# Designs tried in a protein design run: peptides against a protein of PDB entry 4Z5W. Part 220

Target 1, 305 residues: chain A of PDB entry 4Z5W
Amino acid sequence: IPDVFLELNKLWYFSAQSNLFNGEMPRSLSNSRSISLLSLRNNTLSGQIYLNCSAMTNLTSLDLASNSFSGSIPSNLPNCLRLKTINFAKIKFIAQIPESFKNFQSLTSLSFSNSSIQNISSALEILQHCQNLKTLVLTLNFQKEELPSVPSLQFKNLKVLIIASCQLRGTVPQWLSNSPSLQLLDLSWNQLSGTIPPWLGSLNSLFYLDLSNNTFIGEIPHSLTSLQSLVSKENAVEEPSPDFPFFKKKNTNAGGLQYNQPSSFPPMIDLSYNSLNGSIWPEFGDLRQLHVLNLKNNNLSGNIP

## One batch from the design tools (peptide; made by RFdiffusion4, then SolubleMPNN)

Design b2_p28_8_s4 (from b2_p28_8, 18 letters changed)
Fold by OpenDDE base, seed 5:
Structure b2_p28_8_s4 (fold): chain B 305 residues (1-305), chain A 28 residues (1-28)
Amino acid sequence: as target 1 above (305 residues)
Amino acid sequence: SKEEENRQKIIEEGEKEWEEFKQELLKR
């Protein structure tokens, strides 16, 4: 990528995703005052990620996913006071989340999926201070660590939590009950144990639950048949849209073609590949918005309702 | 304006990328 971004003083969006760009990110790009949206996803960019946050005062979204960047996670990113969305998926950092992220109040969406992140306890302890954090993706990290159950952990505004394929030990953490806005929970492909907690059915916004491929035991909590988001249509699942600064809620009154793009996340309960026992509750029939109920590969018995 | 149309297209492309990213997460 050429080092010409100082001359592009009106450039607010730069997308160069899914190309063959190699080498380092140009210094002029790291110092751009105009750029709000930066995507360099799916390239072969390398070196240390460095952004001059004192210069990049308009930066709101950063996608560097699927690149060959190395070294530490940039600890100065919280100084980018307008930065809301970060995608660092598939970057091999081999690092912990920086302590500076406790101050990351602008952060709304974060992905480190498959980024060789270590120490889940420290990561969650840091990220709980991000009061505006709505989407957190930590899949394919923290290999064989323990999912912390510390009751003081609080993600008040969390809507999406994905921590799949980590071989995590522990139980479904009680601190998730402090996230009443949770819409999507994926803890699949771990080594989680114990019972599925009944308080999951109190998460009135929860429409997507994946607990598949774990070691859960006991009965399916009857409270899951009362998930309000799956009983009634009135809980229009606000799709977990990244807070792109330009999601103006267009008022619904313009008769434009509703591209009903099927939500990429169907309303789902997946409890498959566990050691659950007991019956399937007939009251699953009350979940009129449920598209997928997956209970395969358990020890369930009785009648199919 | 053509600038607003380009801005809207950029938003739609960003939404599509996020959706593709979500689908890649679900396929793992």
Scores: peptide ipSAE 0.024, ipTM 0.521, DockQ to the pose 0.033
Fold by OpenDDE base, seed 4:
Structure b2_p28_8_s4 (fold): chain B 305 residues (1-305), chain A 28 residues (1-28)
Amino acid sequence: as target 1 above (305 residues)
Amino acid sequence: SKEEENRQKIIEEGEKEWEEFKQELLKR
């Protein structure tokens, strides 16, 4: 990428995704005052990620995913006071989340999927301080670590949590009950154990639950048959749209938010590939919005309703 | 305006890219 961005004083959007760009990020790009949206995903960019947050005062979205960047996670990113969305998926950092991210109040959406992030306990302890954090994706990290169950952890505004394929140990953490706006939970492909907690059915916005490919035991909580988002359409669960800063909520005067795009996430309960026992509750028939119920490869018995 | 339309399109493209990314994470 040429180092010409100093002359582009009106450039608010730069996308160069899915190209063959190599080398480092241009210094002029890292110092751009005008850029709001930056996507360089799916290239071969390398070196240390550096952004001059004091200069990049307009930066709101950063996608650097699927690049050959190395080194530490940039600890100065919280100084980018308008930065809301970060995608660092498939960047092999081999690092912990910086302590400075406790101050990342602008952050709404974060992905480190498959980024060789370590220390889930520290990561969650840090990220709970991000008061505006709605989407958190940590899949393919923290290999064989323990999912912390510390009841003091609080993600009050969290809508989407994906921490799958980590081989995580532990149980479904009770601190998730402190996230009443949770819409999507994916903890699949771990080594999680214990029972599925009944309080999951109290998450009135939860429409997508994947607990598949774990070691859960006991009965399916009957409270899952009362998930309000899956019973009635009137609970217009705002789709976990990425908080792209410019999703104009179309004030469609017509009271139905026509989610014209089928949610990329179907309303789903996947509990497959566990050691669950007991019956399939007939009251799953009350979940009129449910598209996918996957209970395969368990120890369930009785009649299929 | 054409500028607002272009801006909206860029936003929608960014949305799509993020959704595609989420789908890649769910395709296991």
Scores: peptide ipSAE 0.020, ipTM 0.509, DockQ to the pose 0.034; fails the geometry check
Fold by OpenDDE base, seed 2:
Structure b2_p28_8_s4 (fold): chain B 305 residues (1-305), chain A 28 residues (1-28)
Amino acid sequence: as target 1 above (305 residues)
Amino acid sequence: SKEEENRQKIIEEGEKEWEEFKQELLKR
């Protein structure tokens, strides 16, 4: 990419995604005072990510996903006081989330999907301080770590949490009950164990639950038949602003269902590929907004209601 | 693993659609 952004003093949006751009990010771009939206995703850009946050005072969205950037996660990003949205998916950092992200009050949406992020305990401890964080995607990181169950963890404004495909150990953490605005939870393709907690049914905004491909045991909590978002439309909480695409794997052999927005996710409960037992509750029939109920490959018994 | 590769493809596909969606939002 040419280093000509000094002349582009009125440029508020720059998209050069899905090209064959290589080399480093232009220094003039990293110092742009005018730019609000920057997308350089799906290129072969390299080097360390550097943004002069003192100059980039208008930066609100940053998409650098699917590039060959190296080094540490830029610790100065919290100094970009208007930066809300960060997509760092598929950047191989091999790093922990910087402690400076505790101060990232502008942050609303963050993706590190498949970015070789380490230490989920530190990541969640840091990110809980982001009071405006609504969307968090941490899929394909933290391989074989333990999902922390620290009751003090609190994501008050969290609407979307996706931590799939990490081979995470542990249980469904009780600290998620501190996220009453949670609309979408995906913890699929982990090694999570124990019972599915009844308090999940108290998440009145939860319309999409994926706990599939884990090692959950016991009965399906009856409280899931009372999920208010799935009973009636009246509790249709304001759709979270689409900050990132979210992905659902439909089947092991099918292309993933791609969803641009949380609203494009079908109202769903997926508990498939666990070790759940007991009956299917007839009261699942009360979930009039539910589009997908997937209970396949469990130890369920009794009558199908 | 084949599972990881499939998830990476899903992530790629969806990243692509998001960018298409962002472009649609910017046209509105």
Scores: peptide ipSAE 0.017, ipTM 0.532, DockQ to the pose 0.023
Fold by OpenDDE base, seed 3:
Structure b2_p28_8_s4 (fold): chain B 305 residues (1-305), chain A 28 residues (1-28)
Amino acid sequence: as target 1 above (305 residues)
Amino acid sequence: SKEEENRQKIIEEGEKEWEEFKQELLKR
């Protein structure tokens, strides 16, 4: 990518995804005052990620996913005071989350999926301080680590948590009960054990639950048949869209099709590929909004309701 | 305005890219 962005003082969006760009990010781009949205996803960009947050005062969204960047996670990103969304998926950092991310109050959506992130305990301890964090994706990291069960962990505003395919050990963590706004939970493809906790059914906004491909035992909690988001339409859970800074709903009466992009996440309960026993609760029939109920490859018995 | 329509399209494209990204994460 050429180093010509100094002259582009009105450039607020730069999208160059899915190209063959190589080399380092241009210094003029890393110092752009005008850019709000930056996507360089799916290229062959390399070197250390560096952003001059003191210059990049309009930066709100950063997608650098699927690049050949190396080195440390940029510890100065919390100084980008308007930066809300970060996609660092498929960047092989081989690193821990920086301690500076405790101060990342603008952060609403973060992905490190398949980024060779290490130390899930430190990661969650740091990220719990991000008061505006709504979406957290940590899939394909932390290989064979233990999922922390520390009750002091608190993600009050968390709507989406995806930590799949980590081979994580442990149990469904009690600290998730402190996330009453949780809409989507994916802990699939781990080595999680114990029983599925009944308090999951108290998460009134939870419409997507994937606990598949684990080692869970015991009965399916009857409380899952009472998930309010799946019983009634009135609890229309605002989809965890990344808070693009421009979603000021100005009440302009233009009948813009709300592309309700159908949730890429159908209302779902997946408990498949576990060691669950007991009956299928007939009261799953009360979940009128449920699209997918997957209970296959368990030790369930009795009648299919 | 054409600028606002272009801005809205860019927001929608950015949302779509983020959804596609989330889908790429779920397909693994």
Scores: peptide ipSAE 0.023, ipTM 0.540, DockQ to the pose 0.033

## One batch from the design tools (peptide; made by RFdiffusion4, then SolubleMPNN)

Design b2_p29_1_s1 (from b2_p29_1, 18 letters changed)
Fold by OpenDDE base, seed 4:
Structure b2_p29_1_s1 (fold): chain B 305 residues (1-305), chain A 29 residues (1-29)
Amino acid sequence: as target 1 above (305 residues)
Amino acid sequence: ETNLIFGSPEEELTEREKELLEAFEKWRS
């Protein structure tokens, strides 16, 4: 990418995704006063990520995903006072979340999917201070760590939490009950154990629940049959989506389906591939908005309603 | 079927991702 952005003093949106750009981000771009939305996703850009936040006062969205950047996560990003959305998916940092992110009050959406992030306890302790955080994607990180269950953790405004395929140990954490606006929860493909907690059914906005491919035991909590968002459409809260899409793969060889917003996901309860027992509650029939109910590969018994 | 939500559309799995998926397949079998 040429170093010519100093001359582009009115450039508000720069999208150069899915090209063949290599080398480092040009210095003039890192110092742009005008750019609000920056997307360089899916290139071969390299070097350390550096943004001059004192200069980039209009920056609101940053997408650098699927590049060859290296080094540490930029600790100065919280100084970009208008920065709301960050997509750092598939950047191999091999790092912890910077302590400075405690002060990241403008942050609303964050993705570190498959970015070799370490220390989930520290990450969650830091990110809970981001009071405006609504979307958090941490898939394919924290390998074989323990999901913290500290009840004091609080993500009050969290709408979307995806921490899949981390081989995480532990139980469904009680601190998630402090997120009453949660709409999408994906903790699939981990080593989580214990019972599925009944308080999950009290999350009135929860329309997408994936707990598949874990080691959960016990009965399906009856409270899941009363998830308000799945009973009636009247309770569907459409919230602003992050400036990055989600991608869902059905298998390892299939292309990822793009979902531009969380509401584009079909309403779903997936509890497949666990060790759940007991019966299927007939009251699942009350979930008129439910599109997918997946209970396969469990120890369920009794009659199918 | 393996439903997995990613932050990127790129289809190519890293060696780490392949190993992880293989481990899960073995675990669930």
Scores: peptide ipSAE 0.325, ipTM 0.811, DockQ to the pose 0.080; fails the geometry check
Fold by OpenDDE base, seed 3:
Structure b2_p29_1_s1 (fold): chain B 305 residues (1-305), chain A 29 residues (1-29)
Amino acid sequence: as target 1 above (305 residues)
Amino acid sequence: ETNLIFGSPEEELTEREKELLEAFEKWRS
C-alpha cells in the first residue's frame, strides 16, 4: 500500500480488502485524521499494528482480519475514543488482551476469532469493563483453558457471545445470567461439563443457543421451553450491528455463508453431542419461532413429542 | 451441518483450517 494518505485529508472510508497488499501498514494511514472506517481484511500485511489514536480521531471501525500481523495487541487502541468495532480475526497474535482495554468505553464489537489469544480469565476480567460491549467473538482461542466462573464478572450490554472451538473446561458460568440482553450464545466444541443451568431460560432475548459438542449431563432444563424470544415475536430488541459479518459453513462443498446481522441466524437450540438424559419436553412445541432444535447424540429417552 | 462461526470467509482460510472445518462437518453429519 503506497504511503500517500497524508494528501487524502477527506478520506472517511477506505476499503482495500481481498487484495495482495504486503508489508507494513503505511504510516500515513496510521495517522489519518479523516478516516472513520478502515478495512484491510484479507491481505498479507505484516509487522505490528500501530495506530496513532491521537491523530485518528474519527476512526470508528477497524477491520484488519486475515493478515500476517504479529506481536502484541495494540495497547493504545482505547485512546481511539470513537473506535466501536474491531475485527482482528485470523491474526496470529499469540498474546493476551492488554490491560488498557479496561478503558475501552467506545468498544461495541470485538472479534479475535482464531487469533491465538491466550488467558481467557484475564481477557474476560478486562473486557467486562467495556460497558458498551455488545458483540464478543473469541472462537478458536484459549485452547484447553478453563472458562472462568467468577460470579463478579458482568457484561451488562452483551448481545452476542461466541466462544466456540476452544476445548474449554468448566461449566456454563453463572456470570452470564448478568447479561439479560443476550441474544446469541455459542459455547460449542468445548469440554464444558455439569448440567445446563435453568437460568438460561430466563434470558428473554436469547434466540440462538449452541451448547453442542460438550460433556453436559443431566436433563434438559424445562425453562428452555419458555424462552420468550422463541415463544413470540413481540420482543423487539434492538439488534446489534457490528461492522464485521459472521461466517458459518453448513456443507463441506459449499462456501461459508455470510451473516451480516445476528438476526440473520435462524432461531436455534443445539444441544447435540452431549450426555444429556431424560425426556424431550413436549413444551418445546410452544417455541413457535424456533427453526432448529438439535438434540441428537445424547442419552435422551421416552417419547418424542 | 456445522455451526462453527468464523470471523472471516472460507476463502480466507488456510488449507489446514479448511481441513479442520471439513473434519468437523463430517463428525457432525
Scores: peptide ipSAE 0.227, ipTM 0.708, DockQ to the pose 0.074; fails the geometry check
Fold by OpenDDE base, seed 1:
Order: sequence, then C-alpha cells, then structure tokens
Structure b2_p29_1_s1 (fold): chain B 305 residues (1-305), chain A 29 residues (1-29)
Amino acid sequence: as target 1 above (305 residues)
Amino acid sequence: ETNLIFGSPEEELTEREKELLEAFEKWRS
C-alpha cells in the first residue's frame, strides 16, 4: 500500500479488503487524523501493528483480520479514544491481552478469533473492565486452558460471547449470570463438564445457545423451555452490530457462512454431543421462535414430544 | 453436523489449522 495518506486529509473510510497487499502498513495511514473506519482485512500485510492513537483521533473501527502481522498486540490502542470495534481475527500474536485494555472504555466489539491468544483468566480479568464491551469473540484460543469460574467476573453489557473450540476445561461459569443482556452464547467444542446450570434460562435475551461438543452431564434444565426471547418475538431488540462479520462453519469440509449481524443467526439451542440424560421436555414446544433444537448424541430417553 | 462460529472464513485458515479442526471433529465424533 502506497504511503500517500497524508494528502488524503479528508479520508473518512478506507477499505482495501481481500486484496493482495503485502508489506507493512503505510506510516501515513497509521497517522491519519481523518480516518474513522479502517479495514485491511484479508491481505498479506506483515510486521508489527502500530497505530499512532494521538494522531488517529477519529478512528472508530479497525479491521486487520486475516493478515500476516506479527509481534505484540498494540498496547496503546486504548489511547484511540473513539475506537469501538477491533477485528484481529486470524493474526498469530502468541500473546496475552495487554493490561492496558483495562482502560479501553470506548471498546464495544472485539475479536481475537484464532489469534493464538493465551491465558484466558488474564484475558477475562482485563476485558471485564471494558464497560462498553458488547461483543467478544475468542474462538480457537486458550487451548486446553481452564475456563475461569471466578464469581467476581462481570461483563454487564455483554450481548455476544463466543469462546468456541478452545478445548477449555471447567464448568459453565456462574459469572455469566451477571450478563443479563446476553443474546448469543457459544461455548461449543470445549471440554466443559458438570451440569448445564438452570440460571441460563433466566437470560431473557438469549436466543442462541451453543453448548455442543462438551462433556456435560445430567438433565437438560427445564428453565431453558422458558427462554423469553424464544417464546415471543416482541423481545427482539435491534442493537448495534460490530463492524466485522461472523462466520459459521457446519463442518470442516464446508466453507464458513458469513453473518453480518448476530441477529442473523437463527434462534437455536444446541446441546448435541454431550452426555445429557433424562427426557426431552414437552415444554420446548412453547419456544415458538426457536428454529433449531439440536439434542443429538446424548443419553436422553423417554418419548419425543 | 456441528456448528462453529469463528471470526474468519474457512478460506483464511491455514492448512495446519484445518487439519487440527478436522482432527478435533474426528476426536469428538
């Protein structure tokens, strides 16, 4: 990418996604005072990510996903006082979340999907201080770590939490009950154990629950049959979406389907591939908004309602 | 069928990552 952005002092939006750009980010771009939305996703950019936050006072959205960047996660990003959305998916950092992110009050949406992030305990302890954080994607990180169950963890405004395919150990953490606005929870493809907690059914905005491919035991909580968002359509809150898409893969041989908004996901309860027992509650029939109920590959018995 | 939500399309995964995912799916099957 040419270093010509100094002359573009009125540039508000720059998108150069899915090209063949290589090398480092242009210095003039990293110092742009005018740019609000920057996307360089899906290129071959390399080197250290550096943004001059003191200069980039208008930066609100940053998408650098699927590039060949290396080095540390930029610890100065919280100094970009208007920066709301960050997509760092598929950047191999091999790092922990910087402590400075405790001060990242402008942050609303963060993805580190498949970015070789380490230490989930530290990550969650840091990110809980981001009071405006609504979307958090941490898929394919923290391999074989333990999902912390520290009750003091609090994500008050969290709406979307995806921590899939981390082979995480532990149980469904009680601290999630402190997130009453949670709409989408994906903890699939882990090694989580214990029972599915009944308090999940009290999350009135939860329309998408994926706990599949874990080691959960016991009965399906009856409270899941009373998820308010799945009973009636009236509770569908249109909320601001992150400036980055989500991708859902059906299997390893299929391409990922793009979802531009969390609300584009079909309402779903997936508890498949566990060790759940007992019956399928007939009251699942009350969930009139539910599109997908997947209970396959469990130890369930009795009649199918 | 098992769903996985991630932050990049499948085409952006490395071959090694695809292999690991495949192995993981096989392990869970």
Scores: peptide ipSAE 0.169, ipTM 0.684, DockQ to the pose 0.074; fails the geometry check
Fold by OpenDDE base, seed 5:
Structure b2_p29_1_s1 (fold): chain B 305 residues (1-305), chain A 29 residues (1-29)
Amino acid sequence: as target 1 above (305 residues)
Amino acid sequence: ETNLIFGSPEEELTEREKELLEAFEKWRS
């Protein structure tokens, strides 16, 4: 990418996704005062990520996902006072979340999907201070770590939490009960154990629950039959989605299906591939908005309602 | 079918990522 952005003083949106750009990000781009939306996703850009936040005063969205950047996560990003959305998916950082992110009050959406992030305890401890954080994607990180259950963790405004395929140990953390606005929870493809907690049914906005491929035991909580978002449509307020889409891959050969908004996901309860026992509650029939109920590969018994 | 949600397209999977996905598919089959 040429170093010509000093002359582009009116450039508000720059998107160069899915090209073959290589090398480092141009210095003039890192100092752009005009750019609000920057996406260089799916290129071969390399080097360290450096943004001059004192210069980039209009930056609101940053998408550098699927690049060959190296080094540490830029600790100065919280100084970009208008920066709301960060997509750093598929950047191999091999790092922890910077402590400076405790001050990242503008942050609303963060993805580190498959970015070799380490220390989930530190990450969550830091990110809980981001009071405006609504979307957090941490898939394919923290390999074989323990999902912290520290009750003091609070994500009050969290709507989307995806921490899939981390081989995480532990239980469904109680601190999630402090997130009453949670709409989408994906903790699939981990090594989580224990019972599915009944308080999950109290999350009135939860319409998508994926706990599949874990080691959960016990009965399906009856409270899941009372998930308000799945009983009635009344609360389907489309809130502002993150500036980055979600991708759901069904198989190795298929491209990921793009979901531009969390609301684009079908209402779902997936508890498949666990060790759950007991009956399927007939009251699942009350979930009139539910599209997918996946209970396969468990130890369930009794009658199918 | 696997239900894995990513924040970016999986356009270029590493060998490790492919192995992981294959393992998951095999396990779910």
Scores: peptide ipSAE 0.210, ipTM 0.701, DockQ to the pose 0.077; fails the geometry check

